# Peptides against a protein of PDB entry 3V4L, part 50

Target 1, 386 residues: chain A of PDB entry 3V4L
Amino acid sequence: GQPLAKDKVALLIGNMSYWEHPKLKAPLVDVYELTNLLRQLDFKVVSLLDLTEYEMCNAVDEFLLLLDKGVYGLLYYAGHGYENFGNSFMVPVDAPNPYRSENCLCVQNILKLMQEKETGLNVFLLDMCRKRNDYDDTIPILDALKVTANIVFGYATCQGAEAFEIQHSGLANGIFMKFLKDRLLEDKKITVLLDEVAEDMGKCHLTKGRQALEIRSSLSEKRALTDPVQGAPCSAEALVRNLQWAKAHELPESMCLKFQCGVHIQLGFAAEFSNVMIIYTSIVHKPPEIIMCDAYVTDFPLDLDIDPKHANKGTPEETGSYLVSKDLPKHCLYTRLSSLQKLKEHLIFTVCLSYQYSGLEDTVEEKQEVNVGKPLIAKLDMHRGL

## One batch from the design tools (peptide; aimed at target 1 D127 C129 Q167 L206)

Design b2_p19_4_s4 (made by RFdiffusion4, then SolubleMPNN; from b2_p19_4, 11 letters changed)
Fold by OpenDDE base, seed 3:
Structure b2_p19_4_s4 (fold): chain B 386 residues (1-386), chain A 19 residues (1-19)
Amino acid sequence: as target 1 above (386 residues)
Amino acid sequence: DELKEIEELKKKGLIVPMS
């Protein structure tokens, strides 16, 4: 019979906005497109951009809590990285220059912890360099991995080689994701699917002799990403997993705010990623005596590090939101919250209505405080240790 | 030719290594 997954869980991390390293662009598009594809495959997907070391550790810990016996686990990473002694290291955005293993997450340590969960399949898709880091002579003492025969690594490049992105003027996929996305929905054994992706990359003149997909697998069974999830959650653990994932993906409900002047504002929310949310405001009712009015959002929690210069834009694109702009309502003011993982408390902010009456030169302001609780990933309290 | 084009793309910062 076709193999069944007890559940399917994916963690996708895209690091771009490095502090001490060259900024990347491809991880934005790659994480977004892969999230949409894995959702079509009935994966529970957590998608995170621009994580610090601490935030990456917590994201991995929360991912491991979603894993259990017979669950399919997929980890995707796009960002800076290196490989020393056959160990893959993912580089956080706050990593120093030069970085060391103590500043990075070891993929083989994550694999060990996944094996302890008795997972049905472990897939690692690593879109990073595999060049040796000569500044890190640390030989990690890794405990011996269990022989689980359910491991697949897809490396965007060969051992000791670099992975590259091509920064066009527009949004584009990385080299690996460009080929992976075209095949990811195919009902094939995951190693066969990745081998076909490797052949497609090998035909591309841009990658020839520079970057080639490497597949490392111990997968003894015919498992695919298309394998159906086992029906209704019959275990207490499956219910807990579903609740944990649902909490991390719950948007605030849209609100209608009423001001004393008689203006009504619609406040809405959209998810771009598990840690990235767009707030939008629109005027839904205006008294005829008010000639102009705008609804600004302000007074955000300091932990979110929101620059007011990037808030309250006339387009989603002006906030840095290029991917979800088609799904957003038009004629709003837009604000992008890109670091929801940093939120320690409830998201409390002010809606400021600025308006002008007919025949008065002075602008009037009314303010209303809004509490939307903990949106998206902020429900997981990834900062409880800080 | 292709190597030169890619070296020019590298010099323009249009090709970023993920290392």
Scores: peptide ipSAE 0.299, ipTM 0.745, DockQ to the pose 0.480
OpenDDE base, seeds 1, 2, 4, 5: peptide ipSAE 0.281, 0.296, 0.283, 0.290; ipTM 0.723, 0.737, 0.730, 0.736; seeds 1, 4, 5 fail the geometry check

Design b2_p19_5 (made by RFdiffusion4; failed a check: the pose's geometry)
Pose (drawn by RFdiffusion4):
Structure b2_p19_5 (pose): chain A 386 residues (1-386), chain P 19 residues (1-19)
Amino acid sequence: as target 1 above (386 residues)
Amino acid sequence: EEEEIEKAIEEGKAALVAR
């Protein structure tokens, strides 16, 4: 009568800043939006931006670790894609020009690994182009798929076609997400809902005849993204899964820093994506003997490769964050730490204080080191092992 | 809204881009 989910897990990857290929803009916005919608449907969501080939492989491994018998698994990719010889490929940011299947992730490979885990539902939302990479000489000769009647594909475009994004100078949106976001929360069967999305997508003027939604499905059960999760987890296996999930969305505690000069610096942290964290510095207290002072953040782990233009900015928008000043506490210095999947080490940076005493010209510098451990996805140890 | 976007594309303020 009623189909049930043991759990609902989602992996969303949005690639924008390609090294050898045109940079995209809508992936960040689309990924942010799909996480919020999928969380309302009670999904364990992993949101990641600008992953290399190696990094993309690890995200799939962490996602597979969260899938067991009866778990609904969902994969959303927004970025560069090509389709050769019946296989779909997601292109990582580190991809060379020209690129091959070896440089890319085959979706069919990911699907087989999910079937090995006995998942109740396999949903793939590929928001990418689907043309031939004429440079790709290799044909993967992949093994046949087990007939499981739970595979669902939401291709943003058809084979040999292109998926489009509207790069309006402001926010920038994807076409598939424009029509998906208004319908995703419906209690319809996943295949029916995706078809109703395909109808509204045909009413699009910007993309008519260039992009159409393609649905491929084996699903023989009235399964939906709104189906309920098996109430009380109470199983030992179910508990290990909730810990593994919580292990990735841990944020440092908002600490207060005391300086030898009697100045207090409030240090705040905000989550944007599992891969993105925002730090803010607020000067909470200073003694009367000091009037002039500015707090600035430096000495980040070189693995993160933090550009100076994205750090110590008056507002969060100036760092490139999707989060806005109404979401983040007012008046601090905001700094954006994207690329946490690059942190093998522990997070150590210096909160540097430049200040001046009453009646003196000289400028005094007081540097204090801060170790915040492994925030968010860095806690998963994706670089672990030999 | 889409008509306004088309005008914005003609004026170079927006673009439709393939992924």

Design b2_p19_5_s1 (made by RFdiffusion4, then SolubleMPNN; from b2_p19_5, 7 letters changed; failed a check: the pose's geometry)
Amino acid sequence: EEEEIEELIKRGEAELVAM

Design b2_p19_5_s2 (made by RFdiffusion4, then SolubleMPNN; from b2_p19_5, 10 letters changed; failed a check: the pose's geometry)
Amino acid sequence: DEEALLEAIKAGEAELVAM

Design b2_p19_5_s3 (made by RFdiffusion4, then SolubleMPNN; from b2_p19_5, 8 letters changed; failed a check: the pose's geometry)
Amino acid sequence: EEAAIEEEIAAGKAELVAM

Design b2_p19_5_s4 (made by RFdiffusion4, then SolubleMPNN; from b2_p19_5, 9 letters changed; failed a check: the pose's geometry)
Amino acid sequence: DEEQILEDIAAGKAELVAM

Design b2_p19_6 (made by RFdiffusion4)
Pose (drawn by RFdiffusion4):
Structure b2_p19_6 (pose): chain A 386 residues (1-386), chain P 19 residues (1-19)
Amino acid sequence: as target 1 above (386 residues)
Amino acid sequence: SEEEEEEALVSRESELEEL
């Protein structure tokens, strides 16, 4: 009568800043939006931006670790894609020009690994182009799929076609997400809902005849993204899964820093994506003997490759964050730490204080080191092992 | 406004170069 989910887990990857290929803009916004919608449908969501090939492989391994018998698994990719010989490929940011299947992730490979885990539902939302990579000589000769009647595909475009994004100077949106976001929360069967999305997508003027949604499904059960999760987890296997999930979305505690000169610096942290964290510095207290002072953040782990133009900015928008000043506490210095999947080490940076005493010209520098551990996805140790 | 939206439309094609 009523289909049930043991759990609902999602992996969302949005690639924008390609090294050898045109950079995209809508992936960040689309990924942010799909996480919020999928969380309302009670999904364990992993949101990641600008992953290399190696990094993309690890995200799949962490996602597979969160899937077990009866778990609804969902994969959303927004970025560059190509389709050769019946296989779909997602292109990582580190991809060379020209690139081949070896440089890319085959979705079919990911699907087989999910079937090995006995998942109740396999939903793939591929928001990418589907043309030939004429440079690809290799044909993977992949093994046949087990007939499981739970595979669902939401291709943003058809084979040999292109998926489009509107790059309006402001926000920038994807076409698949413009029509998906208004319908995702419906209690319809996943295949029916995706077809209703395909109808509204045909009413699109910007993309008519160039992009159409393609649905491929084997699903023989009235399963939906709104189906309920098996109430009380109470199983030992179910508990290990909730810990593994909480292990990735841990944020450092908002700490207060005391300086030898009697100045207080409030240090705040904000989550944007599992890959993205925002630090803010507020000067909470200073003694009367000091009037002039500015707090600035430096000495980040070189693995993160933090650009100075994204750090110590008056507002969060100036760092490139999707989060706005109404979401983040007012008046601090905001700094954006994207690329946490690059952190093998522990997070150590210096909160540097440049200040001046009453009646003196000289400028005094007081540097204090801060170790915040492994925030968010860095806690998963994706680089662990030999 | 419609022409501006059409101009702002971008494919997610990788745009490969010739060798």

Design b2_p19_6_s1 (made by RFdiffusion4, then SolubleMPNN; from b2_p19_6, 10 letters changed)
Fold by OpenDDE base, seed 5:
Structure b2_p19_6_s1 (fold): chain B 386 residues (1-386), chain A 19 residues (1-19)
Amino acid sequence: as target 1 above (386 residues)
Amino acid sequence: KMAELEAALRSTSPELKEL
């Protein structure tokens, strides 16, 4: 019979905004497009941008809590990375220059922990450089991996080589994701799917002799990303997993704020990623005696590091949101919260209404505090213990 | 187009500094 997944869970990490390293562009689009494709494949997807070492460790720990016997686990990483002695290291955005293994996440350590969960399939898609880091002479003493025969690595490049992106004026995929996305929905054994992606990359003149996909697998069964999820969660563990994932993806409900002057504001929320939310405000009712009114969001928690100069924009694109802008309501003010993983408390902020009456020169202000609880990834409390 | 894409190609390899 066709194999069944007990569940399907994916963690996607895209690191771009490095502190001490060159900034990347492709991971933004790659994580977004891959998220949408994996959702069509009934994956529970956690999508995270620009994580520190500590935040990456916590994201992996939370991902491992979603894994259990017969669950399909997929880890995608796009960012800087290296490979020493056959061990792959993902580089956090706060990594020093030069970085070492102690500043980075070892993929083979994550694989070990996934094997302890008795997963049905482990897929690693590593869109990173595989050059040796000569500043790290550490030979990782990895514990021997179990022979689980359910492991697939798709490396965006061959051993000792570079991965590439196309730095154009517009949004573009990385080279790997450009070919992967066209085949990802195919009902094929995952190793066969990746082999076809490797052939497509090999036919492209741009990638030929620069970047080649490497497939490393020990997959004894015909497992596909298209494999159906087993029906309704019958176990307590499956219910807990579903509740935990649902918590990490719960948006605040849209609300109508009523001010004393009789102005009504619609406040709404949209997810760009699991750690990136857009707040939008619109004037839905204005008394005729009020000639002008604007609704601003302000007084965000300090943990979010929100620059007021980047808040309350007339377009989503002015906030740096280029991907979800088509799905957002028009004629709002937009604010992008790009670091929800940093939120320690409830998201409390102020909606400030500035308005003017006909025949009065002075502007009047009214304020309302809004508490939306812990949105999206902030419900996982990734900063518990600092 | 292809030549423009080749000119826009960038490595995702970090430039590491000597200590």
Scores: peptide ipSAE 0.203, ipTM 0.785, DockQ to the pose 0.872
OpenDDE base, seeds 1, 2, 3, 4: peptide ipSAE 0.116, 0.199, 0.199, 0.197; ipTM 0.688, 0.776, 0.647, 0.776; seeds 1, 3 fail the geometry check

Design b2_p19_6_s2 (made by RFdiffusion4, then SolubleMPNN; from b2_p19_6, 10 letters changed)
Fold by OpenDDE base, seed 3:
Structure b2_p19_6_s2 (fold): chain B 386 residues (1-386), chain A 19 residues (1-19)
Amino acid sequence: as target 1 above (386 residues)
Amino acid sequence: TLAELEAALRSMSPELKEL
């Protein structure tokens, strides 16, 4: 019969905004495009941008809680990385320069933990460089992996080689994702799908002699990313997994705020990633005596590190939100919250209405505090332990 | 063009500082 997944879970990490290393651009688009494709494949997708070491560890721990016997696990990483002694290291955004293994996440350690969950399939898609780090002489003492015959690695590049991004019109795509996205929805064994991606990359004159996909697999079964999820969750563990994922993807409800002056504001929320949310404000009613009014969001929690210069923009693109702008209402003010994993408390902020009456030169302000609870990934309390 | 795409390529390689 066709293989069945008990469930399908993906963790996607895109690190771009490094503190001590060159900034990347491709991970933004690549994580977003892959998220949308994996959702069409009935994956529960957690998508995270710009994680510190601690935040990456917690993201992996939460991902491992979603894994169980016969679950398909997919880990995608786009960012800086290295490979020492056949071990792949993902570099957090707060990693020092130079970094070592103690500052990074070892993919083979994650694989060990996935094997302890008795997963049905383990897929690693590593969109990072595979150069040796000569500043790290640590030989990782890894425990022997179990022989599970269900492991697939897709490396964006060869051992000791670089991965590349293509910058166009201010956005970028990784070379790997550019070819992977065209095949990812095909009903094929995952190793056959990746082999076709490798062939497509090999035919491109741009990548020829610069970047080639490497596939490492022990997959003995005909498993595909298209394999159907086993029907309605009847186990307590499946219900818990569904609740944990749903908790991490719940947006705040849209609110209608009413000010004393008679102005009504619609406050809305959109998810760009599991840790990135757009807030938008729109004036839905204005008394005729008010000639001008704007609704600003202010007084965010300090742990979100919101620069007021990037808040309350006339377009989503001016906030750095290039991907979801088509799905957002027009004629709003937009604010991008890009670090929801840092949020320790409820998201409380102020909506400030600035307005002018006809025949008065002075602007009037009214303020209303809004509590939207913990949005998206902030519900998982990924900062617990700091 | 191919030349424009080649000019748009960037390595995702980190620049490690010599100690």
Scores: peptide ipSAE 0.269, ipTM 0.789, DockQ to the pose 0.841
OpenDDE base, seeds 1, 2, 4, 5: peptide ipSAE 0.241, 0.236, 0.244, 0.245; ipTM 0.787, 0.778, 0.784, 0.788

Design b2_p19_6_s3 (made by RFdiffusion4, then SolubleMPNN; from b2_p19_6, 10 letters changed)
Fold by OpenDDE base, seed 3:
Structure b2_p19_6_s3 (fold): chain B 386 residues (1-386), chain A 19 residues (1-19)
Amino acid sequence: as target 1 above (386 residues)
Amino acid sequence: MMEELEKALRSMSPELKKL
């Protein structure tokens, strides 16, 4: 019979905004496109941008809590990385220059922990460079991996080689994701699917001789990303996993704010990623005596590091939100919260209504505090330990 | 066209500071 997954869980990490390293662009689009495809495949997807070492460790720990016997686990990483002695290291955004293994996450350590969960399939998709880091001479003593025969690595490039991005019109895609996305929904054994992606990359004149996909697998069974999830969650653990994932993806409810002047504001929320939310405000009712009014959001928690110059924009694109702009209501003011993993407390902020009466020169302000609880990934308390 | 596409290719390799 076709293999069944007990559940399907994916962690996608895209690191771009490095402190001490060149900034990347591809991970933004690549994580977003892969998230949408894996959701169509009934994966529970956590998608995270721009994580520190500590935040990456916590994201992996939370991902491992979602894994159990017969669960399919997929880890995707796009960012800076290196490979020393056959070990792959993912580089956090706060990594020093030069970085070492002590500043980075070892993929083979994550694989060991996934094997302890008795997973049905372990897929690693590593969209990073695989050059040796000559500044790190540390030979990691890794424990021997179990013979689970359920492991697949898709490396965006060959050992010792670079991965590339293609920049077009301000956005970029990784070369690997460009070819992977066209095949990811195919009902094929995951190694066969990746072999076809490797062939497509090899036929492209831009990638030929520059970047080639490497597949490393021990997958003994015909497992596919299309394999159906087992029906009703029969175990207490499956119910807990479903609840934990659902918490990490719960948006605040849209609300109607009423000001004393009689203006009504619609406040709404949209998820771009598990740690990135757009807030939008719109005037839904205005008394005729008010000639102009705008609803600004302000007084955000300091942990979010929100620059007011990037808040309250007339378009989603002006906030840096290029991907979800089509799904957002028009004629709002938009604010992008890109670091929800840093939120220690409830998201409390102020809605400031600035307005003018007909025949008065002075602008009047009214303020209302809003508490939306912990949105999205902030429900997992990924900061617990700082 | 090809030369513009080649200029659009960027390595995702970090430039490590030589110590």
Scores: peptide ipSAE 0.194, ipTM 0.747, DockQ to the pose 0.854
OpenDDE base, seeds 1, 2, 4, 5: peptide ipSAE 0.130, 0.186, 0.105, 0.079; ipTM 0.691, 0.727, 0.681, 0.600

Design b2_p19_6_s4 (made by RFdiffusion4, then SolubleMPNN; from b2_p19_6, 9 letters changed)
Fold by OpenDDE base, seed 3:
Structure b2_p19_6_s4 (fold): chain B 386 residues (1-386), chain A 19 residues (1-19)
Amino acid sequence: as target 1 above (386 residues)
Amino acid sequence: SMKALEEALRSTDPELKEL
């Protein structure tokens, strides 16, 4: 019969905003595009941008809680990385310069933990450089992997080689993702799909002699990313997994705020990633005696590092939100919360209405506090140990 | 934005930057 997945779970990490290393651009687009494709494949996708070491460890731990016997696990990483002694290291945004294995996440350690879950398929897609880090002399003593015959690595580049992003007009896309996205929905064995991606990349004049896809697999079965999920969750474990994922992807409900002056504000929320949310405000009712009014969001929790200069923008793009802007309502003020993983408390903020009456020169302000609980990934309390 | 990037990547000689 066709192989069945008990469930399908993906963790996608895109690191760009490094503290001590060159900033990247491609991971933003690549994580977003891959998220949308994997959702069409019935994956439960957690998508995270710009994680510290601690945040990456917690994201992996939460991902491993979603894994169980016969579940398909996919890890995608885009960012800085290195390969020492055949071990792949993902570099967090807070990694020192130079970074070492103690500051990084070893992919083979994650694979070991996935094998302990008796997963049906383990896919790693690593969009990072594979150069040796000469500042890390650590020889990792890894325990022997189990012979599970269900492992696939897609490396964006060859061993000891570089991976590249294509930059244009301030945006970028990874070369690996550019070719992967065109084939990812095909009903093919995952190793055959990746071989076709490798052939397509090999035809590209830009990457000739610079970057080539490497496939490492022990996959003995004909498993595809298109393999159907086994029907309604019949086990307690499957119900728990579904609840854990749903908890991390719940948006706040849209709110209608009523001010004493008779102005009504619509407050709305949109997810860009599991840790990135757009807040938008719009005036839905204005008394005729009020000639001008605007609704600003202010007084965010300090843990979110929100610069007021980047809040309350007239377009989503002015916040740095280029991907979901088409799906947002028009004529709002927009604020992008890009670090929801840092939220220790409830998301409490102030909606400030500034308005002017006809025939009065002075502006009046009214304020309402809003508590939306813990949005998206903030429900996982990733920072409880800090 | 994405469509503009895709159109640009087809029409121009894009700069490659190392990850």
Scores: peptide ipSAE 0.240, ipTM 0.729, DockQ to the pose 0.083
OpenDDE base, seeds 1, 2, 4, 5: peptide ipSAE 0.237, 0.196, 0.200, 0.209; ipTM 0.676, 0.758, 0.641, 0.715

Design b2_p19_7 (made by RFdiffusion4)
Pose (drawn by RFdiffusion4):
Structure b2_p19_7 (pose): chain A 386 residues (1-386), chain P 19 residues (1-19)
Amino acid sequence: as target 1 above (386 residues)
Amino acid sequence: SELEFEEEILEKGELVPRS
């Protein structure tokens, strides 16, 4: 009568800043939006931006670790894609020009690994182009798929076609997400809902005849993204899964820093994506003997490759964050730490204090080191092992 | 008005394939 979910897990990857290929803009916004919608449907969501080939492989491994028998698994990719010989490929940021299947992730490979885990539902939302990579000489000769009647595909465009994004100077949105976001929360069967999305997408003027939604499904059960999760987890296997999930969305505690000169610096942290964290520095207290002082953040782990133009900015928008000043506490210095999947080490940076005393010209510099451990996805140790 | 705005997007080339 009623189909049930042991758990609902989602992996969302949004690639924008390609090294050898045109940079995209809507992936960040689309990924942010799909996480919020999928969380309202009670999904364990992993949100990641600008992953290399190696990094993309690890995100799939962490996602597969969160899937067991009866778990609804969902994969959303927004970025560059190509389709050769019946296989769909997601292109990582580190991809060379020209690129091949070896440089890319085959979705069919990911699907087989999910079937090996006995998942109740396999949903794939591929928000990418689907043309031939004429340079690709290799044909993967992949093994046949087990007939499981739970595979669902939401291709943003058809084979040989292109998926489009509207790059309006402001926010920038994807076409598939414009029509998906207004319908995703419906209690319809996943295939029916995706077809109703395909109708509204045909009413699109910007993309008519260039992009159409393609649905491929084997699903023989009235399964939906709104189906309920098996109430009390109470199983030992179910507990290990909730810990593995909580292990990735840990944020450092908002600490207060005391300086030898009697100055207090409040240090705040905000989550944007599993891959993205925002630090803010507020000067909470200073003694009367000091009037002039500015707190600034430096000495980040070189693995993160933090550009100076994204750090120590008056507002969060100036760092490139999707989060806005109404979401983040007012008046601090905001700094954006994207690329946490690059952190093998522990997070150590210096909160540097430049200040001046009453009646003196000289400028005094008090550096204090801060170790915040492995925030968010860095805690998963994706680089672990030999 | 909405169609004019969408024609402006097309003219400006703000519709971009993800390729």

Design b2_p19_7_s1 (made by RFdiffusion4, then SolubleMPNN; from b2_p19_7, 9 letters changed)
Fold by OpenDDE base, seed 3:
Structure b2_p19_7_s1 (fold): chain B 386 residues (1-386), chain A 19 residues (1-19)
Amino acid sequence: as target 1 above (386 residues)
Amino acid sequence: KELEEIEELKKKGLIVPMS
C-alpha cells in the first residue's frame, strides 16, 4: 500500500539580515515559495525569517514538540553555514565573525532528537555553504545515530563547496530553490525527486562546475512528500500537535474602530511568515465635515524594534513586503512587523487618527489603544528563557 | 574568463557566498 504519514510538519528558516556577515536576499523568496508548496502537500509549516541563536534553538525545540512516531519532519534552512567533519552548522543572524560551533546550530544534533521521536521520515534541505570553517577546530562528539533508515539530506552544494546567491535587482530564488520548486509537488520517492532536481541543476550553465546538489540518504522505504496524512487525529498527542500548530498561525481578527469624530477605521492583519505580519488601516467611513483623515499605528512594544520611518506606508512594498502585496486590500496604510518572535507580551499598540475639519487649519488627533493578544508565532512564547 | 567574471560579480556584490 502507499505509505501513510501520521502527520507532516516542516520548519523553514531563512536567515538574511546578518549582523556581522554579508546580507542575503534569496531566503525571503525561497522560504515563502517553499511554504506555499509544502502547504499544498498538507504540511504544517512554520516559516521564520532572521533568527538569532536563541530564537533558532527555540524554533527547533517547538518543531521537535510537533514530531512523534510516524510523523514526517522536514527542516529547510537557507542562510550562511558551514560543514566541519561531516557536521552541518546553520549560522544565526547574531553570530559573531568569525563564528564557531558554539554560536551555531548543528543539524546532526537535530537529527538525533528527531530519531528519538521515532519519526516516519526526516528530510533536511540545506541551502547553505558546506565549506570548512577553519576558525572552528572543535570536533563535536556526536552520539551515534540510530539506524532508522528514514533520513534524507538534500544539500544545495557538494561537500567542501560554497553555495551562492545571485543577487539580481529584483526578488529571485536561490539556485537550489529555483529547481526544487518545479518538482516538489511530484508524487515520487523523495530521493528520486531530489535526483531529478540534481539533474536539472547540472544542466544549468550558471551552476556547472560551481554548485551541484548532493543527496545523502538511508531511506529504505518508498516515502514521498505527497504521502497522505493518516485520517482524523486518533490520539490526544495528534490533537495537541494540531492545536499547537494552529495557535502559531492564528491571525488577529479584523477590527472596526469608531472614533468620537464619527470616523470609522478598519484595522486588518495579514501573515507573510509565521514571525512576519502586516498591519493595515483603512478609512471606511468619514463624516462630510472632515476633509482629510489618516489612521496611523504607533506605540508598539519596544521588543519589536519598529522604526517609525518604516511604519504607516502607502504601499506594502515600502514596508519591505513584496510577496503578499497582491493579497492585501488597496488604499491602506501598511506596517510590517518582521520580528514577532521577539514579542514577550500581548501586542498592544495605538491607532492614531489625524484629521481636519472643513474651515479649520489645525489638525485634530484622536487615539485608541488596541490589544490583539499574541499574533502568530508569538503564541509559542519563544522568549520564556530571556 | 569565467572565473574572472565570477570574481568581478563577487566584487560587485552580485554573487554572495552563503558561507
Scores: peptide ipSAE 0.305, ipTM 0.748, DockQ to the pose 0.417
OpenDDE base, seeds 1, 2, 4, 5: peptide ipSAE 0.286, 0.299, 0.282, 0.292; ipTM 0.730, 0.734, 0.729, 0.733; seeds 1, 4 fail the geometry check

